# Peptides against a protein of PDB entry 1MQS: the designs that were tried, part 145

Target 1, 223 residues: chain A of PDB entry 1MQS
Amino acid sequence: ILKMLFLNKDLNNNDNITTITDDIFNQQEIIWKVLILDIKSTATISSVLRVNDLLKAGITVHSLIKQDRSPLPDVPAIYFVSPTKENIDIIVNDLKSDKYSEFYINFTSSLPRNLLEDLAQQVSITGKSDKIKQVYDQYLDFIVTEPELFSLEISNAYLTLNDPKTTEEEITGLCANIADGLFNTVLTINSIPIIRAAKGGPAEIIAEKLGTKLRDFVINTNS

## One batch from the design tools (peptide; made by RFdiffusion4, then SolubleMPNN)

Design b2_p24_1_s3 (from b2_p24_1, 15 letters changed)
Fold by OpenDDE base, seed 4:
Parts: sequence; C-alpha cells; structure tokens
Structure b2_p24_1_s3 (fold): chain B 223 residues (1-223), chain A 24 residues (1-24)
Amino acid sequence: as target 1 above (223 residues)
Amino acid sequence: MKITVSSSVDLSKVKFNPVELILE
C-alpha cells in the first residue's frame, strides 16, 4: 500500500512507514496527489495507515470513487479500488472528463483478463491513454500505457559515449555505471524486462552488462 | 542514449506485450 502511494517506487520493506516516508521525502520532492478509494479499499487503507501517513505520502485529498468529485485537472490521482466493471467505467469516465492530470490505477485484487482488456479498449477509444501512467493489481506488474523515459542523471554520458577521443576504458567504465543504474531502476519495475538495444554501440554493451546482472540476480534470488 | 521502458500492456492499442527496456 505504501509503495502504491509513492507511485509504486521501490521501497525498503525493512523500514517502518515513518522511516520510509521520511526517506522518500528527503530524497525527492513530494508529489501531491489525490487518492480515490472504494468502500472496500477505504477499510483496507484505514486498517494500515493513519491520516498522517497519507499526508506524508503526499495524499492531500481522498475520495470515494462513486461520489461526486471535483475536477482537479492539474493533480495526479491514485486509484485504489476493486477490479470491477463499474469501477473501470468510472475511471474511464474520469479520464474522458480530464478529471485529473495523471492516473495511477491500483486494483485491490486480481484484475481479470477480460476486465483488463475492457479497460484497455475503452481507454484506447478516448485517445488519452498517455494519462494512464500505471495499472497494478496484486499480481500484475505495473502497466504503463505509453513508453516512459527516465534519466540516470549521469552527467555528460552522451558526450562521453559519442566523443571519438574517449578511450575504451572510459566507455567501459561508463557503461558499467549505466548498467548499475539501470539495474537498480529495473528492480523497481517488479519484473524482468526484455532488453532491447541498438547494436554496435554502447547501448549494446550496456544491455549485455545489464542482462548479466539481471540473470545473476534471478539466479541468486531463486537459489 | 535514449532509455525507454515499454509496458506489458499498450492501452492505446489494446496490445499485450512483455515489459521491455529499450536502450538507444
């Protein structure tokens, strides 16, 4: 649940809620967002989190999915609701009406394939798929409707990798650093991705290094 | 270098694919 509130970023499960929230707050700017619940999820949230916990997670407002909610088109929304046709329809309607800036959808239990397809179909018709940033359930990895770009915040990586004066050693070192960063990032995805890279360049080197790291990780985790 | 994460589900196209990490 806490992970959900932080948009399903990687959290240290060994820490208590307070420590996690403090750490996240210190590491990055807090993202203020709306939390949309249903009756069932309200009970769940209330059993696990306190109001202060929600605030620390950046939840400024929480509402029931079936209640009339005011549009907040500049505010991202987290849905934590039951995987029902009704809730899906409401979410899609909220999407159509531009009720929020971004949609992070978390289902409280397994989302049946048929409902996932229904959601996808309805969203596709709206032309606003890009606003749905994540879809989670208890079993699914997060689903992003559109490809996401992210930065490892490595300074001058492009210049270094494309400068003909850069030594192979420097390239190798940088590629290793990038691979490490990607590895850490991939761990937040809760899935082992298929890695695609342009051939014949640093991307391929990075992909190979990353692939090795991921394979090693999987082996070690399953042993 | 461009790093892109592609989701397992493309809701815009109603397409289901593995999660992909694309390095360019």
Scores: peptide ipSAE 0.074, ipTM 0.455, DockQ to the pose 0.083
Fold by OpenDDE base, seed 3:
Structure b2_p24_1_s3 (fold): chain B 223 residues (1-223), chain A 24 residues (1-24)
Amino acid sequence: as target 1 above (223 residues)
Amino acid sequence: MKITVSSSVDLSKVKFNPVELILE
C-alpha cells in the first residue's frame, strides 16, 4: 500500500516497508495527489493507515470512486479499487473528462484478462493513454496502452539493448526485469503458454528466464 | 495479445495468447 501511495517507486529496501516510519516519508519528495477508493479498499486502507499517514504520503484528497468528484486536472490521481467492469468504466470516464493530470491505477486483486483487454480498448479509444502512468494489481507491473497491447514501461529498454556500450550485466538485468513483467502478465491469463523466442538475442534470454519462472511457479503451486 | 517492453520503442513484439507466447 505504501509503495502504491508513492507511485510504486522503489522505496529504498533498507526500511522494512511494513513499518510506517517517519523516515520513509522524509526520504521522498512529496507529490500531492488524489486517492480514489471503493468500499473494499477503504476498509483495507483504514486498517493499515491513518489520516496523517496519507497526508505524509502526499494524499491531499481521498474519495470514493462512485462519488461525484470535482475535477482536479492538474493533480495526479491514484486509484486503488476492485477490478470490476464498473470501476474500469468510471476510470475511463474520468480519463475522458480529464478529471486528473495523471492516472495511477492499482487494483486490489488480480485483474482478469477480459477486463484488462476492456480497459486497454477503452483507453485506446480515448487517445489519452499517455495519462495512464501505471496499471498494477497484485501481479501486474505494466501499462495498458492499446487493445491487446501491454507495455512493461521499462525505461530506455531499446537503448539499453542496442547500445554497444551497455554491459552484459545491464543486459542481463534488463532481461530479468522483462521476464518478471511477462511472468506477471502470464499469471493474469490463467494459462501457461508455450514460449517461442528468436534465437541468439535478448528474446532467447528472456524466454529462458520466463520459462524458469513459470516452471518454478507450477511446481510450487502443485506442491 | 501484444506486449511491448517499452512505451517508447517496440523492441520485441511479443505475441501472447492463452496457448503461445512469441518473443521476437
Scores: peptide ipSAE 0.074, ipTM 0.420, DockQ to the pose 0.090; fails the geometry check
Fold by OpenDDE base, seed 1:
Structure b2_p24_1_s3 (fold): chain B 223 residues (1-223), chain A 24 residues (1-24)
Amino acid sequence: as target 1 above (223 residues)
Amino acid sequence: MKITVSSSVDLSKVKFNPVELILE
């Protein structure tokens, strides 16, 4: 939940909610956001977070998805709602009306393929797909930053992989983590990809690790 | 590193194609 409120950035999990929010609030420029909930997610949020926690996370206002909400076209919005056709339609309507500047969509449970397709179709028709920055459910661990580009949001991955001071062990470990994330992503999509990687670098290492994981998975599922 | 999914789930294109994963 906290990760969601901070646009799915990596957070240190070793601290309590208050400490995490305090540290993030103090260390980073606050990005003010709107939080849109439904009845179910409201109960979830209320059970975990205090009002002050939301404020520290940069939530300027929160409301129910079915309520009439004032447009804030310059403010990004976080949706944390049930994966229903009704909620998808509302989100798309909000998108059409330019109600917010950016849309970070987090579903409270698994989004079935048919609803994902519906969301994609409707968003495509609007011509405003660029405003959809993230789509998450309990199985998705990546964000969409570009039409064909996604990120696992591993902090400083590029710097770590390209820093000459980084040890081989660190590189190997990071590559393994990336491969794990990619593997989980592939499982979510329910498709075995063709993997292309540049040779002679971390990309190749990741590709090899991912390939091995996928092969092992296929063997285990077919036996 | 950029992770490009050239043929998978694309909300903009409404495509669910066989996945091509490009690692750079």
Scores: peptide ipSAE 0.068, ipTM 0.445, DockQ to the pose 0.087
Fold by OpenDDE base, seed 5:
Structure b2_p24_1_s3 (fold): chain B 223 residues (1-223), chain A 24 residues (1-24)
Amino acid sequence: as target 1 above (223 residues)
Amino acid sequence: MKITVSSSVDLSKVKFNPVELILE
């Protein structure tokens, strides 16, 4: 929870909450944030944190997600809410309305794959994906570090890649499709990118396929 | 220019979500 309140930065876990907040408060300027909760997460926060802890963590205002909230377009927001379609829709609506400057989304439990894709799709449609800085749950880490985020609009890509019933052939096929999409995108930029991908999964497969396509293209074009 | 192929990671399963990609 403290990690979340400090935008998921690494904290020394060996100290009690008071010591951590005091140390951070004394060492750096506090970034003021809005904390948005639901009923369940309110109970969670209240069980482990005191009002002074929230203040020392830079929480200037806390509100319920379903409450009417005044826009604070210059203030970053931390969402700590249940992974529900309703909450996702509200977050997206807040994004559309520029209610806050940045969005750090933390779900209280695992975000279902279908809801993750729904969130991604809706955010992509808004054209404001750059404002979504983080999406966390128990098992998910979505980090946006660059403003140029795009979607290939491949239906159920996450579900397909993560479904145990998906065959190797299906995964390979999907990776090929993604690589093709990326290739087409790269061609519009008029430069050869450096490809970075996580090892040991579909990302690596895609990166390899894309790299091959790009190399082949360069060789064929310069010849 | 840099392409990050994974914008989100599911640590419980396959660590890749191809829905959103970062191009820099």
Scores: peptide ipSAE 0.058, ipTM 0.359, DockQ to the pose 0.047

Design b2_p24_1_s4 (from b2_p24_1, 16 letters changed)
Fold by OpenDDE base, seed 3:
Structure b2_p24_1_s4 (fold): chain B 223 residues (1-223), chain A 24 residues (1-24)
Amino acid sequence: as target 1 above (223 residues)
Amino acid sequence: MKITIESSVDLSKVELNEVVLILE
């Protein structure tokens, strides 16, 4: 929970919650955030943290997700809510309305694939996916960190890659397009990259294609 | 899906062995 409140940064302190919060508070590295809860997560937070702990963690305001909340477009928000269609819709609506500057989404339990796909689809449609900085549950870890983030402006890429109905050919085609985009980006930056990608999925396909393109380019340029 | 591109060397001075793919 504390890790979540600190935007899932690694906290190496084996100290109790109070000590950790005190230390961080004293370091003046506090990012002020809004905490969005539901009924279940409210109970969870209340059982573990005191109001003062939340303040020390940089939580300026905490509210229920179903509550009418005032826009704070310059303030990042942490959502800690149940993985339900209703909550996802509310989050997306908040995203659409620019309710907050950044969205750190933490689900209280496992997010089903269908809901993940729904979230991804809705977020994609908004064109504001860059505001979604994190999506976490007990099994999923999606981190989008700026300034290392850029968009290739490929519509529905995430949906296509994660839709079980997508064919291998479609995936391969999309991966090729992504690789082309990355290649062009690399050329624009005029630097040779170290490419890191996860094994066993589209990321590997993209990385391999990109690597091949870069190698071919180097060969042709030195020739 | 996450792909990280870390800038290393100027493309104009690139050798083939400088294109590094790290699969994690």
Scores: peptide ipSAE 0.058, ipTM 0.666, DockQ to the pose 0.181; fails the geometry check
Fold by OpenDDE base, seed 1:
Structure b2_p24_1_s4 (fold): chain B 223 residues (1-223), chain A 24 residues (1-24)
Amino acid sequence: as target 1 above (223 residues)
Amino acid sequence: MKITIESSVDLSKVELNEVVLILE
């Protein structure tokens, strides 16, 4: 939750909420944000955080997603809501109306693919995809900005990587395919990347493979 | 799973040490 409030930046997990908020308050410029909740997430937030904690995290105001909210076009918004069609429609409407400067969307549970596609489609129609900076759920976190958002169109990649029955060989093979896709994307973008990946999982494997491919490419191109 | 690719330099100006992997 704290990570979400700080726009999903890495925080030291071992510190108390008070220590984290105090450190950030003292060391960094506070970015004031609006927090948009639904009934369920309101209960969750209220159980974990105090009003003072929200203020220290830069939350100027929090509101229910279904409430009439005043436009704050210069203020970033954090959504922490259930992954429902209704909430997605409201978010898109807020986007259309330029209600906030930036949109950081955090779903309280897994976002089904059909709803993700619906969100993407609606956002695409608005032409304002650049305002959506992040979309998170319990499994997915990604930047939803053009032209930085792309798909490798690898079917069932998530399922394969997260299925306990998947063999190491299958994982390795899939990671290689993903790395190849990313490699091609990097070449298309025509830039050398800094690659960030989580340790201890498929992301690390992919990142290492991608790094190797890029280094090999550079060597071969310069020889 | 999240992998972030941050652009650093154009591919036309590539050096090996410019390929950076950050594990988090």
Scores: peptide ipSAE 0.057, ipTM 0.655, DockQ to the pose 0.181
Fold by OpenDDE base, seed 5:
Structure b2_p24_1_s4 (fold): chain B 223 residues (1-223), chain A 24 residues (1-24)
Amino acid sequence: as target 1 above (223 residues)
Amino acid sequence: MKITIESSVDLSKVELNEVVLILE
């Protein structure tokens, strides 16, 4: 989410949100942006970020995509919305009307190819494709209970990963399950991902397992 | 642990530019 707010630039994710925002605020010129959300993404953002965090990230205004929004033609916009035909149409309409200077589109989940093609086609017709700087789809498979606490949609995932009484076998098993899930998810996309993982923990284990699965898959499919 | 999957697309070509898995 923070990466998105900073136009998908790489951030040092090892720091807490406050540290990241403070460092960026103090070291870099803030680019003021508008954040456009839907109901689902609003809940997501609200669970992770505080108002002060948004401000430090350069978010001057945030609004719902379906709300009547005033044009800010000199301000870049970040969309973080569900990948639906309705939202795509609204984004395109915003583009047509020059509502913002630049468009950074982040979908909250995987964008189906048909919708991607639709978006591309509509944007092409407008002749304003240059204003669309980024299009991302995202799969956020975590629940944020606190700004610095994450859990997977797996029963007791957090407890399993952090309980010192958890056995290595249990950790390995959970990591394998996560890797399998990720693998299946990756198969739904038409590309082999770059995997970035923190070292020295479960993330690394998962990354290694997933990497192996992906490599094996590629080798087997190319034979 | 946070798991994020993101993909980027170039709309001009309707091409996938990058897919990144972030595990933290």
Scores: peptide ipSAE 0.077, ipTM 0.500, DockQ to the pose 0.148; fails the geometry check
Fold by OpenDDE base, seed 4:
Structure b2_p24_1_s4 (fold): chain B 223 residues (1-223), chain A 24 residues (1-24)
Amino acid sequence: as target 1 above (223 residues)
Amino acid sequence: MKITIESSVDLSKVELNEVVLILE
């Protein structure tokens, strides 16, 4: 939680909350921010942090995501909310309305791939992706930066891959399509990645297909 | 499902050994 409040910078976890906040506050390295919560995350924050801790972390104001919030276009915002379609839509609407200067999105639990794709797609449509500085899954402990956030615009990919009734052929076909999309993306950005994927699932299939495509491309271009 | 791009190099400078897949 403290890491989130400091824009997911590495903190010395050996120190208690008071020590960390005091040290940062005294060093005048505070970035003033707005904290947007939902009901669940409010309970979490309240259980761990005091109001003074929030202030020392640079939180000027905190509010519920579903509440009417005044625009603060010159102030960065930290979202700490549940990974729901509703919350994503609200965040995107806030982005569209230029409600804040920067957006640091932290989900309280696992962000499903379909919601990540939805977020990416909606953000891309707004043309304001540069304002999305972070998308962080607190549960899975991963962060996506603006340059890394993109959508392949594949409908129902998550549902298809996770439906027990989906055939192997359908999965294979979808994985191929995803790999093609990723490949095209790689070519577009003119960079070749180190790919890391979870073993034993569709991610592995996609990653292997992508790797093969990239290797084939390199071979063909160097011949 | 999770796929992570950790690093990249310019495609014009890529050698075959720079195409790396790590499974976890």
Scores: peptide ipSAE 0.065, ipTM 0.683, DockQ to the pose 0.180

Design b2_p24_2_s1 (from b2_p24_2, 15 letters changed)
Fold by OpenDDE base, seed 5:
Structure b2_p24_2_s1 (fold): chain B 223 residues (1-223), chain A 24 residues (1-24)
Amino acid sequence: as target 1 above (223 residues)
Amino acid sequence: DKFEEFLKKYEEDRKNFIKEILNK
């Protein structure tokens, strides 16, 4: 998150968030930026950072992507939003309208290839591709509730998984989404976990899916 | 270290992919 707020520059310090922000604040001129969020990313940011941390990172204003936002053509914008078609369209519209000076786009999870192609195509039509400085997948599809506890904040997951009216396809889809979120979390923390799950239920399905993803990842990185 | 390398590669690949598409 802090890396994103500093335009994805390498932060060498293993220090506490406060120490990192203080060191950067003291060493560099503050670049004031607008932070554009969605509901999910707002919760993520709020779980990790304090208001003072945002200010120290040079965030002058933060807004929801779906809100009407005033043009700030001389101010760079950081988008931290879910990788959806809707958000892409809004970003492109903001680009077309010259709403900000520069666009640093950060998705909360991996942007699918089809959406990436769509984004690129739309941006190319605008002729303003030079304003898009970065596109990153942040893999922050989770909310930290406690130091060693996090949530994917998937709405009604328990109800959906335990409702007898839920189809197998819906269960499989939900389990896949959960596994993807967990995988992204693992990538974020840069540590391969030991997976523990209750047997005989959705948790086992999720664990298996996650295990497969992690194994595939390890194999591909060691090659 | 390998994990970070993968992430870096992924980011680079994404950037390159975007650049390739935008330059078409």
Scores: peptide ipSAE 0.023, ipTM 0.526, DockQ to the pose 0.052
Fold by OpenDDE base, seed 2:
Parts: C-alpha cells; sequence; structure tokens
Structure b2_p24_2_s1 (fold): chain B 223 residues (1-223), chain A 24 residues (1-24)
C-alpha cells in the first residue's frame, strides 16, 4: 500500500509503516497527490493506514470514485479501485475531462484481459494515453482486521453460499471470487500457505481453486 | 499501435510487480 502511495517506487520493506513514511518524508520532496478509492479499497486502506499516514505519503485529498470530484488538472491522481467495467469507464471519463495531470491506476486485484482491452481501447480513443503513467494490479483485495485474521469483505458471502435458492453457477462464481481474494492475500503476505478447508462444501471448492491459482502462478513466475 | 503499446506496458508492469512481491 505505501509503495502505491509513493507511485510504486522501491521502498525498504524492513521497516514499520511509521518508519517508512518518516524516512521518505525526510528524504524526498513531497509530491502532493489525490487518492481515489471505492468502497472496497477504502476499507482496505483504512485497515492498514491512518489519516496521518496518508498525509505523510503526500495525499492531499482522498475521495470515492463515484463521488463528484472537482477537477485538479495540475495534480496527479492515484486510483486504487476494484477492477470493474464501471470503474474503468469512470477513469476514462476523468481522463477525457482532464480531471488530473497524471493517472496512476492501481487495481485491487488482477484486471481480466477483456477489461484490460476495453481500458486500452477507450484510452487510445482519447489520445491521452501519455497521462496514464502506470497500471498495477496491487492484489490487495482484503481487509486486515488482526495480525493473523483478515476478511475479503465479500457482501453476504455466507448467506449466498448457504441459501438453497442459490444456483450452482452463482456458487461457482462466488467461490472463484473468494479464491481470487485469497490468492491476492497470499501474494501480499509473500508466503505460500498450507491450505486447510472443510470437506464437502464451498470451502473445498475454494481451496482447490486457490491451489490451482498458486500452482499456476509459481510455474509462470519461475519460467 | 497505441493500443498494443498500452497492453504491452501494462503486462510489463504487472510482471514487474509480481516479481517484486515474490523476491521479497
Amino acid sequence: as target 1 above (223 residues)
Amino acid sequence: DKFEEFLKKYEEDRKNFIKEILNK
């Protein structure tokens, strides 16, 4: 998260949040930025950082992506939002309107290929692709509630999985989303977990999906 | 093609980010 707030520059990972922010604050000229969030990413940020941490990172204003935002054409913007068509359209509209000077786009999880192509196509049409400085998948689709406890904050997941009216397709889709969130969490923690799940239910499906994702990832990164 | 250039840049950024996480 802190790296994102510093435009994904290299940071020394051996220090706590306070030490990192203090060191950077003292060593570099502060570039003031706008932080644009959605509901999910707001919860993620709030679980890890305090308002003072944002200020030390040079965040002047933070706003929700769906809120009416005043143009700041001379100020760079950091987007940290879910990889959705809606958010892409809003970002492109902000780009078209020259709402900010530079666009640093960070998705909370991996953007699917179809949405990436959509983003690229729309940006190309604007002729303002030079304003997009970076696009990252941050893999921060979770909330840290305690040191060893986290939540994906998927609305009504338990209810949906246990509702007898829920279709197999809906269950499969939700399990995929949960597995994606867990995968992102694993990458963020930078450790390969031992996966444990109850047998005979959605948890097993999720565990299998997560295991597959991790294996595929390890193979692709070592190649 | 601006479109292809954009995609290439994104894929590179994604790869670099992932590599950074794994090397930590």
Scores: peptide ipSAE 0.024, ipTM 0.569, DockQ to the pose 0.598; fails the geometry check
Fold by OpenDDE base, seed 3:
Structure b2_p24_2_s1 (fold): chain B 223 residues (1-223), chain A 24 residues (1-24)
Amino acid sequence: as target 1 above (223 residues)
Amino acid sequence: DKFEEFLKKYEEDRKNFIKEILNK
């Protein structure tokens, strides 16, 4: 997250966020930026950073992507939003309107190829592709509640999994989404977990899906 | 070690792909 706020520049890996922000603040001129979030990414950032951290990172204003925002044509913008068609369309509209000077786009998870192609196509039509400075997949679709506990904040997951009216297809779909979120979390933490799950339920399904993703990842890294 | 290398490669590939499609 901090790396994103500093336009994905290399930061000295100090364990303390405050130390990192202080060091950068003292060594470099602050570039003031706008931070554009959605509901999901707001929760993610709020779990990790304080308001003072944002300020020290040069974030002058933060807003929701769906909110009406005033043009700041001389200010660079950092987008940190979910990889959805809706968000892409809003970003492109902001680009068309010259709402900001530069666009640093960060998705909370991997942007699917079809959406990436859509983004590229729309941007190419605008003739303003040079204003898009970065596009990154951040894999930050989780909330940190404590040092070793996190949540994917999937709405009504418990209720859905325990509702007798929920179909097998719906359960399988939800388990896949959970596994994807866990996989992204693993990538962010940069550590391969030992997976433990209760047998005979959704947790086992999730564990199997996650295990498959991790195995595929390891195989691809070793070739 | 290998995990970090994979992540680096993935991000690089994605960046290159994005650059390629945006330049068309």
Scores: peptide ipSAE 0.021, ipTM 0.500, DockQ to the pose 0.052
Fold by OpenDDE base, seed 1:
Structure b2_p24_2_s1 (fold): chain B 223 residues (1-223), chain A 24 residues (1-24)
Amino acid sequence: as target 1 above (223 residues)
Amino acid sequence: DKFEEFLKKYEEDRKNFIKEILNK
């Protein structure tokens, strides 16, 4: 999520949100941006970030995609929205109306090819494709040939991760616990999995932590 | 590393795909 808020620049993932935002704030001129969300992504963002974190990330204002939003033609916009036809149409309309200076589009999950083609086609017709700076899927879906579903039986994990009242520390702690559980499961199965997680939310945090643990384990075992 | 590489590749592939469509 923070990476997205900083226009998908590489950030040092070892730092907490506060450290990252402080470092960026101190080292670089902050780029003020508008954050456009939908209901689903609002829940995701609110579960991971505080309002103050958004401000530190240079988010001057955040709005719902379906809301009537005032034009800010000199301000870049970050979209973090569900991959739907409706959202695509709204984004394209915003582009047509020069609502923002630049468009950084992040979908909460993988955009189907047909919708991607639709987006591209509509953008091309506008003649304003140069304003689209980024289009990213935040979900990585891998084809699993033999899906096995298991639960870590962590009570209220989903609720905690989606509760806007949950603190960053609580989320980080829970994600660490989940990653530990997954790590242990992987070791038990004795197979290194391909990790897939939705980006921009707790799943990404978990995946990153799990990946790090697995890498460290492999390195240490081969050493 | 493999995961990060995969992510980078995926992002690049998607970006390239979009560019290809837009240049059509």
Scores: peptide ipSAE 0.020, ipTM 0.527, DockQ to the pose 0.050; fails the geometry check

